# Designs tried in a protein design run: peptides against a protein of PDB entry 7RZF. Part 14

Target 1, 358 residues: chain A of PDB entry 7RZF
Amino acid sequence: PFQEEHLKQLYKIVPIKDIRNLYVTFPIPDLQKYYKSNPGHYLGHLIGHEGPGSLLSELKSKGWVNTLVGGQKEGARGFMFFIINVDLTEEGLLHVEDIILHMFQYIQKLRAEGPQEWVFQECKDLNAVAFRFKDKERPRGYTSKIAGILHYYPLEEVLTAEYLLEEFRPDLIEMVLDKLRPENVRVAIVSKSFEGKTDRTEEWYGTQYKQEAIPDEVIKKWQNADLNGKFKLPTKNEFIPTNFEILPLEKEATPYPALIKDTAMSKLWFKQDDKFFLPKACLNFEFFSPFAYVDPLHCNMAYLYLELLKDSLNEYAYAAELAGLSYDLQNTIYGMYLSVKGYNDKQPILLKKIIEKM
Target 2, 358 residues: chain A of PDB entry 7RZF as posed
Amino acid sequence: PFQEEHLKQLYKIVPIKDIRNLYVTFPIPDLQKYYKSNPGHYLGHLIGHEGPGSLLSELKSKGWVNTLVGGQKEGARGFMFFIINVDLTEEGLLHVEDIILHMFQYIQKLRAEGPQEWVFQELKDLNAVAFRFKDKERPRGYTSKIAGILHYYPLEEVLTAEYLLEEFRPDLIEMVLDKLRPENVRVAIVSKSFEGKTDRTEEWYGTQYKQEAIPDEVIKKWQNADLNGKFKLPTKNEFIPTNFEILPLEKEATPYPALIKDTAMSKLWFKQDDKFFLPKANLNFEFFSPFAYVDPLHSNMAYLYLELLKDSLNEYAYAAELAGLSYDLQNTIYGMYLSVKGYNDKQPILLKKIIEKM

## One batch from the design tools (peptide; made by RFdiffusion4, then SolubleMPNN)

Design b1_p9_1_s3 (from b1_p9_1, 4 letters changed)
Fold by OpenDDE base, seed 2:
Structure b1_p9_1_s3 (fold): chain B 358 residues (1-358), chain A 9 residues (1-9)
Amino acid sequence: as target 1 above (358 residues)
Amino acid sequence: SLSIPEVPL
């Protein structure tokens, strides 16, 4: 475990690659024994969320961050880390203190709302879907993975322990959340802008860095993080599949798409899955407009329309992705193309959301 | 997203 002298430290690191990253790291207790409740996964799901009112949404709105990841990482024996990592813009590199303030504001929001059983249930349901449809790993990789897991889990649980959430433990969520405090923080900033400004070299890789204590005034600023009214818990994920029924293959099923509807305004082709037998579908829509590419103005308008449509759908994109749904929207010389892919059960919901924004 | 970030140190 880190001693007090190892906390409240800032590392400025020179990368080999042209990257700008911020790592906000908290030492946490070993949570392995709590795998059935997985409080670090609960917090990582919320802190790493990308929907409206998320930490990432606010940091993106300011132009400071491109991507955000949050979660627990294994440490040495007897401790773990909780890490929030962001990809920084050039502007975000100048606003690291304020980015971290927003992280603590979001964490404070999580404290104020308290543990939510429905969020735990969504994590449980998402993990159950991921487990149910997990691809067969290659034998060598699978054996090595199992051997590693056997050090931590009973033999009977080795296949399931990574995925099965069984126990809602609000006490453990609060315990981990109580470790996510400014007094426990270790900050690393990775940027080429620190070249020639470092005084230390890491022994293993020769990485150049500078270590500094975070000023007590900055720690105090983060400790006094208020509730930012822009931060909200996510809404329920409407896209999580619950029905996994596979319809029997019809006797008249064609090996190619059959025309099942032909009208003046629409043609529909259908092919049943004859190979994979998964509760998944691909919906593809081609829209034809005589105006889409009639001239450069209409072409640009059609482009801008789809960019605006995509932007208006961003609120659903992440929730759909988590649930194993995706969509694609493209301009074509004849109009537009829409694709919806993934689990069939909630595709109608996603399609409806897309159409409502069109 | 939810992930396990690699810390460079």
Scores: peptide ipSAE 0.034, ipTM 0.758, DockQ to the pose 0.238
Fold by OpenDDE base, seed 3:
Structure b1_p9_1_s3 (fold): chain B 358 residues (1-358), chain A 9 residues (1-9)
Amino acid sequence: as target 1 above (358 residues)
Amino acid sequence: SLSIPEVPL
């Protein structure tokens, strides 16, 4: 267990690669026994969220962070870590204290809102979807995990324990959230900018680093993190599939796409899945415009249009991705291409959102 | 996103 002397520490680490990373680490209790409620997953889902009003959305809007990852990690026996990891911009490297302040402001927002059963239910539903289709999609990854899982879970639960959320435990969510405090923080900054500014070398890999105590004034600044009005809980994920019905293979099903609709303005091709038998579809739309590639100006306008369209869809992209839906938008020499892929059930919702932004 | 970070510590 980290003693008080190991808390409130800053590590400046020199990487081999030109990378800029921030790790904000909190020692937490061992949560393994709470796998049915998985409070660390709940918090990681919210802290790691990428939708409007998320921690990442604000840090990206500042130009400080490219990516954010939040979650629990196993530690040594009897404790875990909760880690918030961000990829830093060059500007973000100058604002690490303020980035961490925003992390504590978001954590304070989670305290103020309290545990949300609907968020737990979404995590449960997402995990149930992931579990239900995992074995069908990637059989190779299953065997190596089973051996590790057998050490932690009853044999009857080994197959489900990683995915099956059963119990909403707001008390455990609050307990973990109470460990996410400035007095319990360990900060690591990874940047080549620390080259020649280190005084220690790590024994195993020869990694150069400097260890410093975080000033009490900085800890106090983070302890006094206010409610930032830009932070909001996610909206409900409308893309989570609930219908997994697989339609029977038609007797006249062709091994190639068949033309099922031919009109003056559109052709529709259809191929039923004859191999995977998944409740998934691929919707592909090719749009033809005589103006898209007529001259360099129109080409650039068509490019800018799609970039703006993608940007306007970012609010849905993460929620769709979590639910196993994706879209792609590309310029073509004839116009544009749209693809919507994933679970069939909520594809019409995503497609409608795309069309409403076009 | 939600993931298990690799910590270089």
Scores: peptide ipSAE 0.035, ipTM 0.760, DockQ to the pose 0.254
Fold by OpenDDE base, seed 1:
Structure b1_p9_1_s3 (fold): chain B 358 residues (1-358), chain A 9 residues (1-9)
Amino acid sequence: as target 1 above (358 residues)
Amino acid sequence: SLSIPEVPL
């Protein structure tokens, strides 16, 4: 476990690659024994969320961060880390203290709202989907993984333990949240801008770094993180599939798409899956307009339209992705292409959201 | 997203 001398430290690290990253790390207890409730997964899901009112949404709106990940990581024996990692913009590199303030404001929001059973249920349902449709690993790799897992889980649970959430434990969520405090923080900033400004070299890889204590005034600023009204819990993910029925193959199923609708304004082709037998579909739409490519102005307008449409759909994109749905929108020489792919159950919902924004 | 961050430390 980190002693007090290892807490409230800032590391400025020179990378080999041209990358800008911030790591905000909290020592936490070993959570392995709590795998059935997985409080670190619950917190990582919320802190790492990308929807409206998320930490990432606010940090992106300021132009400081491109991507955010949150979650638990194994440490040494008897402890773990909870880590919030962001990809920094050049501007974000100048605002690291304020980025971390926003992290603590979001964590304070999670404390104020308390543990949400419905969020746990969504995590459970998402993990159940991921388990059900997990690709088969190569037998040797899978066997080696199982052998490692057997040290931590009952034999009966080895296949499911990484995915199966069983117990809502608000007490454990609060216990982990109580470790996500400024007095328990370790900060690492990774940037080439620290080249020639380091005084230490890491023994294993020769990584150049500087270590300094975070000033007490900065710690106090983070300790006094208020509730930021921009931060909200995510809405329920409407795209999580619940129906996994595979329709029987029709006797007249063709090996190629059949024309099932032919009208003056539309043609519809359909092919039933005869190969994969998954509760998935691909919806592809080609839109034709005589105006889409008539001149450079119309072409640019059609481009801008799709960029604006994609931006207006960002509120759904992350939730759809988590649920195993995707969409694509492209300009074509004849107009526009739309594709919706993934689990068939909630595709109509996503398609409706897209059409409502068009 | 939810992930296990790679820490360079």
Scores: peptide ipSAE 0.034, ipTM 0.764, DockQ to the pose 0.234
Fold by OpenDDE base, seed 5:
Parts: sequence; C-alpha cells; structure tokens
Structure b1_p9_1_s3 (fold): chain B 358 residues (1-358), chain A 9 residues (1-9)
Amino acid sequence: as target 1 above (358 residues)
Amino acid sequence: SLSIPEVPL
C-alpha cells in the first residue's frame, strides 16, 4: 500500500513515442472477494461512459481529450488501483489541472446521485450477453486464463465469475467512490514536452521522469469540486438485446441473397444465416443519388453531410456498441452506404435513430 | 470506455 508520502504526487514522464497521456490513479482496497457485485466495474462503466453528459463528452467539447478509459486494475496483494486515463490534445496538455477538476466534478456527481440499481442491472445484462455469445477461445489461452482464475474463485464459478453479476451492493460502490478523492490521487503526465526537464530515471526501462508534490492549493481546488451541470448519468441503454430467438431455417433458404422485393425505387435481397446460428443480422443499405458525385462541390457536400450525420449519432453509437450493435456510414460514387450490424433484436431501434437524424 | 489501463506508474 502507498504511504502518505506517495499520495498527491505528480509524475512528468518522457515517452519514447510522441504521445500525450494523463493517468489519474487512486489506491483502492482489494475488491476480488466482491466479484459478484464488482463495484469497480460499475464505477468504470460510468466514469468511462461516452454518452451525453459523460466525462469524456465534456472533455472532448473543451478540445482537451480525445479518448478516456476508466476502471480497476490489480495491484500487489491486498490492494488495487482505480485509474482514469485520457489521451490529451496539445491544448489538453496545458489544462491538466482543469481536466482533473472535471474528473472530480463527475465523481462528485456520482456521489450526489448515489448508486443506481438500474445501471447495475444494465452491467449485469451486458455481461450476460457477452458471456452467452463469447467467441470460442483458443484452448491454450483459455486453460491458462482458467488456471489463473482458480486462485480467486470457486471451481464451479470459474467459467462465469468474470461475467456474472449477481449482487447489487450500493455500500461497496460508495466505499470505492469514497477512495476516489484528491487526497488519495497519483497523477502521471506522459509527454515529450518534458524532455530535458526530468531529474530521475526509472531503473527497469530507463524512462526519464520528474516527481513533484501536487501543491496543496491544487488539491484543495479539486476537493472543492462542485456539481458541474453538464454532467449527467447515462440514459437507459435501449439497445441491450433481450430476445435471442433464432428462427428456423426456411426450406427454400438460398446459399446466396435472394431478391425478395423489386420495385422502381428499391431492391431488397435477403439471406438467412445457415452457418453461425446467432441472433445477429447485417442490414446493408445503398442509396443512389445522381447528384452525390456529379461534381467536386456535390461530392464535398455529401462528405460533409455524412460527417455531420455521424457526429449527430455519436450519442447513440457508444450505447449501441456496448450492446453489440454497430453502424457504418460511407460515401459512395453513387451516393451513400449505411450498414447496421449486431444483435437483431434492437437493430430496428438503432435504424430508426439513424433515419430520424438523416 | 471501460478498460484496464496499462499504466506506466
């Protein structure tokens, strides 16, 4: 466990690659025994969320951050870490203190809202879907993973323990959230901009770094993080599949797509899955417009239209992705292409959202 | 996203 002298520290690290990263790390208790409730996964899901009112959404809107990940990591025996990691823009590198302030504002929002059973239920349902439809792992990798897991879980639970959420434990969520405080923080900034400004070298890899105490005034600023009205909990994920029924293979099932609709304005091909037998579908739409590629101006307008459309759909893209749905929008020489892929149950909902933004 | 960051810390 870190001693008090190891807390409230800032590390300025010189990378080999031209990367800009911020790591905000909190020591937390060992949560392994709480795998059935997995409070660190709950918090990582919310802090790492990418929907409207998320931490990432706000930090992107500022132009400071490109990507964000959050979650628990194993430490040494008897403790873990909770880590928030962001990819920094050049501008974000100048605003690290304010980025961390926004992290604490979001954490404060989670405290104010308290643990949400519906969010736990979504995590449970998502994990159940992932478990049910996990790809067949390679035997050697799988056996090595299982052998590692046997140290932590009962034999009967080894196959399910990573995925199966059973117990909503708001007390444990609050306990972990209480460790996510400025007084318990370790910050690392990774940037080439620190080259020639370091005074230490790491023993294992020769990484150059500088260690500094975070000023008490900065810690106090983060401790006084108010509620930022831009932060909101996610809405319910409407894309989580609940129907996994596989329709019987039709007797007239063709090995190739059959033309099932032919009209002056549309053609429709259909092929039933005869190989995978998964509750998944691929919807592909090609739209034809004589104006889409008539000249460079129209081509550029069609490009800009699709970029704007994608941007307008970003709020749904993440929730859909979590639920095993994806979409793709591309310009074509003849117009545009839309693809919707994944679990079939909620594809109509995603397709409707796309069409409503078009 | 939810992930386990590889932290060089």
Scores: peptide ipSAE 0.036, ipTM 0.758, DockQ to the pose 0.234

Design b1_p9_1_s4 (from b1_p9_1, 4 letters changed)
Fold by OpenDDE base, seed 2:
Structure b1_p9_1_s4 (fold): chain B 358 residues (1-358), chain A 9 residues (1-9)
Amino acid sequence: as target 1 above (358 residues)
Amino acid sequence: SLSLPEVPL
């Protein structure tokens, strides 16, 4: 475990690659024994969320961050880390203190709302879907993974322990959340802008870095993080599949798409899955407009329309992705193309959301 | 997203 002298430290690191990253790291207790409740996964799901009112949404709105990752990481024996990692813009590199303030504001929001059983249930349901449809791993990789897991889990649970959430433990969520405090922080900033400004070299890789204590005034600023009214818990994920029924293959099923509807305004082709037998579908829509490419102005308008449409759908994109749904929107010389892919159960919901924004 | 970041140190 880190002693007090190892906390409240800032590391400025020179990368080999042209990357700008911020790592905000908290030492946490070993949570392995709590795998059935997985409080670190609960917090990582919320802190790493990308929907409206998320930490990432606010940091993106300011132009400071491109991507955000939150979660627990294994440490040495007897401790773990909780890490918030962001990809920084050039502007975000100048606003690291304020980015971290927003992280603590979001964490303070999580404290104020308290543990939510419905969020735990969504994590449970998402993990159950991921487990149910997990691809067969290669034998060598699978054996090595199982051997590693056997050090931590009973033999009977080795296959399921990574995925099955069984116990809602608000006390453990609060315990981990109580470790996510400014007094426990270790900050690493990775940027080429620190070249020639370092005084230490890491022994293993020769990485150049500078270590500094975070000023007590900055720690105090983060400790006094208020509730930012822009931060909200996510809404319920409407896209999580619950029906996994596979319809029987029809006797008249064609090996190619059959025309099942032909009208003046629409043609529909259908092919039943004859190979994979998964509760998944691919919906593809081609829209034809005589105006889409009539001239450069209409072409640009059609482009801008789809960019605006995509932007308006961003609120659903992440929730759909988590639930194993995706969509794609493209301009074509004849109009537009829409694709919806993934689990069939909630595709109508996603399609409706897309159409409502069109 | 939720993932396990690599810390460079």
Scores: peptide ipSAE 0.034, ipTM 0.722, DockQ to the pose 0.261
Fold by OpenDDE base, seed 4:
Structure b1_p9_1_s4 (fold): chain B 358 residues (1-358), chain A 9 residues (1-9)
Amino acid sequence: as target 1 above (358 residues)
Amino acid sequence: SLSLPEVPL
């Protein structure tokens, strides 16, 4: 565990690559023994969420951050880290203190709401889906992975332990959340803008850095992080599949798509899966408009329409992705293309959401 | 997202 002198530190790091990253790191207890409840996954799911009212949504709205990752990382023996990592814009690099303030405001929101069993259940269900449909790894990779997992988990659980959430432990969630405090923070900023401003060199990679204490005034500012009314818990993920039934292969199943509907306004082609036997589907829609590409104005309008449509669907994109659903929208020389892919159970919900925004 | 970065620290 870090001693008190190792906390409240700022590292300014010069990267080799032209990257701008912020790492906000908290020392936490070793949570390995709590793998069945995985409180760090719960917090990482919420802090790393990308939906409306998320930390990322607010930081993106300000133009400060492109991407956000939250979660637990292994440390040395007997401790872990909780890390919030963001990709910084050029403007975001100037607002690091305010970005971290927003992180603490979101963390304060999580304290105010308390642990939510329904969020744990969603994490459980998502992990169960991921486990159920885990692709068969190559035997050598699989055996090496199992051997690694056997160091952490009972033999009986080794196949499931990485995925299976079993126990809702609000006490452990609160315990980890109590470690996510300004007095327990280590901040690293990675930017080429620190070139020529460093005084230390890391021994392993020769990375140039500067270490500074975070001013007590800044720590106090973060300690006094109020509730920000823009931050909300995510809504329930309506896209999580629950039905995994595989329909029997039809007797008239064709190796190629068959035309099952032919009308003046629509043609429908269908092919049943005869190979993978997964509860997944690909829905592909091609829309034809004689006006889509008649002139440059119509082309630009069709482009702008799809960009606006994509933007309006961003609220669902992350929740759909987590649930193993994806969509794609493209302009075509004849109009537009829509694709919906993934687990078939909730595809109608996603499709309906898309059509409601069209 | 929940995917942890390589921390250069």
Scores: peptide ipSAE 0.032, ipTM 0.739, DockQ to the pose 0.268
Fold by OpenDDE base, seed 1:
Structure b1_p9_1_s4 (fold): chain B 358 residues (1-358), chain A 9 residues (1-9)
Amino acid sequence: as target 1 above (358 residues)
Amino acid sequence: SLSLPEVPL
């Protein structure tokens, strides 16, 4: 466990690779015994969210961060870490204190809203989907994984324990959230910009670093993090599949796509799955326009149009991805290509959202 | 996203 002398520390680390990363780390209790409620997963889902009003959305809007991940990580015996990690832009490297302020503002928002049972239910439903469609691991790897998991879970639960959420425990969510405070923080900044500015070398890998105490004034700034009105809880994920029915194979099903519609304006090909038997579909649309590739100007306009369309769909992209849906939009020499893939149940919702933005 | 970051320290 970190003692008081290990808290409120800043590490400036020189990487071998050209990377810029910020790690904001909090020591937390061992949460393994709480796997049925998994309060660390709840907090990681919210802090790591990428939708409108998320921490990432605000930090990305400022040009400071490219990516954000949040979650619990195993430590040594009897404690874990909660870590918020961001990929920093060059500008973000200059604003680390303000990035961390925004992290504490988001955490303060979570305290103000309190634990949400509907968010827990979405995490439960997403985990149930992930479990149901988990790819078959190789037998040896699977056996070795199970043997490791048996140290933490009852034998009967070993197959499900990583995915099964059973208990909404707001008390445990609050308990973990109470550990996410400035007084408990360890900050690591990874950047080549610290080359020649370090005074220590790590014993195992020879990593050059500098360790500094975070000034009390900075800690106080983070302790006084206000409610930022830009931060909001995510909306409900409308893309989570609930129907997993596999339609029976038609007697007249062809091993190749059949032309089921042929008109002056459209051709439609259909193939039923005769091999995988998954509640998944692939919708592929080729759009033809005589204007798409007439000249360089039209080509550039068509490109810009798709980039703007993709940007306008960002609000749905993350929620769809979490639910096992994806879309792709590409320019073609004849027009555009649209693909929607994943679980069939909510594909019509995603397709409608795309069409409404076109 | 939700993930387990590789902590360098």
Scores: peptide ipSAE 0.035, ipTM 0.730, DockQ to the pose 0.235
Fold by OpenDDE base, seed 3:
Structure b1_p9_1_s4 (fold): chain B 358 residues (1-358), chain A 9 residues (1-9)
Amino acid sequence: as target 1 above (358 residues)
Amino acid sequence: SLSLPEVPL
């Protein structure tokens, strides 16, 4: 267990690669026994969220962070870590204290809103979807995980325990959230900018680092983190599939796409899945415009249009991705290409959102 | 995103 002397520490680490990372780490109790409620997953889902009003969205809007990961990690026996990891921009490297302040402001927002059963239900539903289709998509990854899981879960639950959320435990969510405090923080900054500024070498890998105590004034600044009005809980994920019906293979199903609709303005090709038998579809749209590639100006306008369209769709992209939906938009020499892939059930919703932004 | 960070700590 980390003693008080191991808390409120800053590590400046020199990487071999040119990377800029921030790790904000909190010691937490061992949550393994709470796998049915998985309060660390609930918090990781929210802290790691990428939608509007998320921690990442605000840190990206400031140009400080590219990516954010939040979640629990196993520690040594009898404790875990909750870690918030961000990829820093060059500017973000100068604003680490303020980045961490924003983390504590978001955590304070989670305290103020309290545990949300609907968010737990979404996590449950997402995990149920992931579980239901995991074995069908990637059989190779299953065997190595089972051996590790057998040490932690009853044999009867080994197959489901990693995915099956059963119990909403707001008390455990609050308990973990109470460990996410400045007095419990360990900060690591990974940057080449610390080269020649280190005084220690790690024994195992020869990693150069400096350890410093975080000033009490900085800890106090983080303890006094206010409610930032830019932070909001996510909206409900409208893309989570609920219908997994697989239509029977038609007797006239062709091994190649068949032309099922031919009009003056559109052709529709269809191929039924004859191999995977998944409740998934691929919708591919090719749009033809005589103006798209007529001259360099129109080409650049078409490019900028798609970049702006993608940017306008970012609010849905993460929620769709979590739900196993994806889209792709590309310029073509004839116009544009749109692809919508994933679970069939909510594809019409995503497609409608795309069309409404076009 | 939600993931287990590979922290080299």
Scores: peptide ipSAE 0.035, ipTM 0.726, DockQ to the pose 0.247

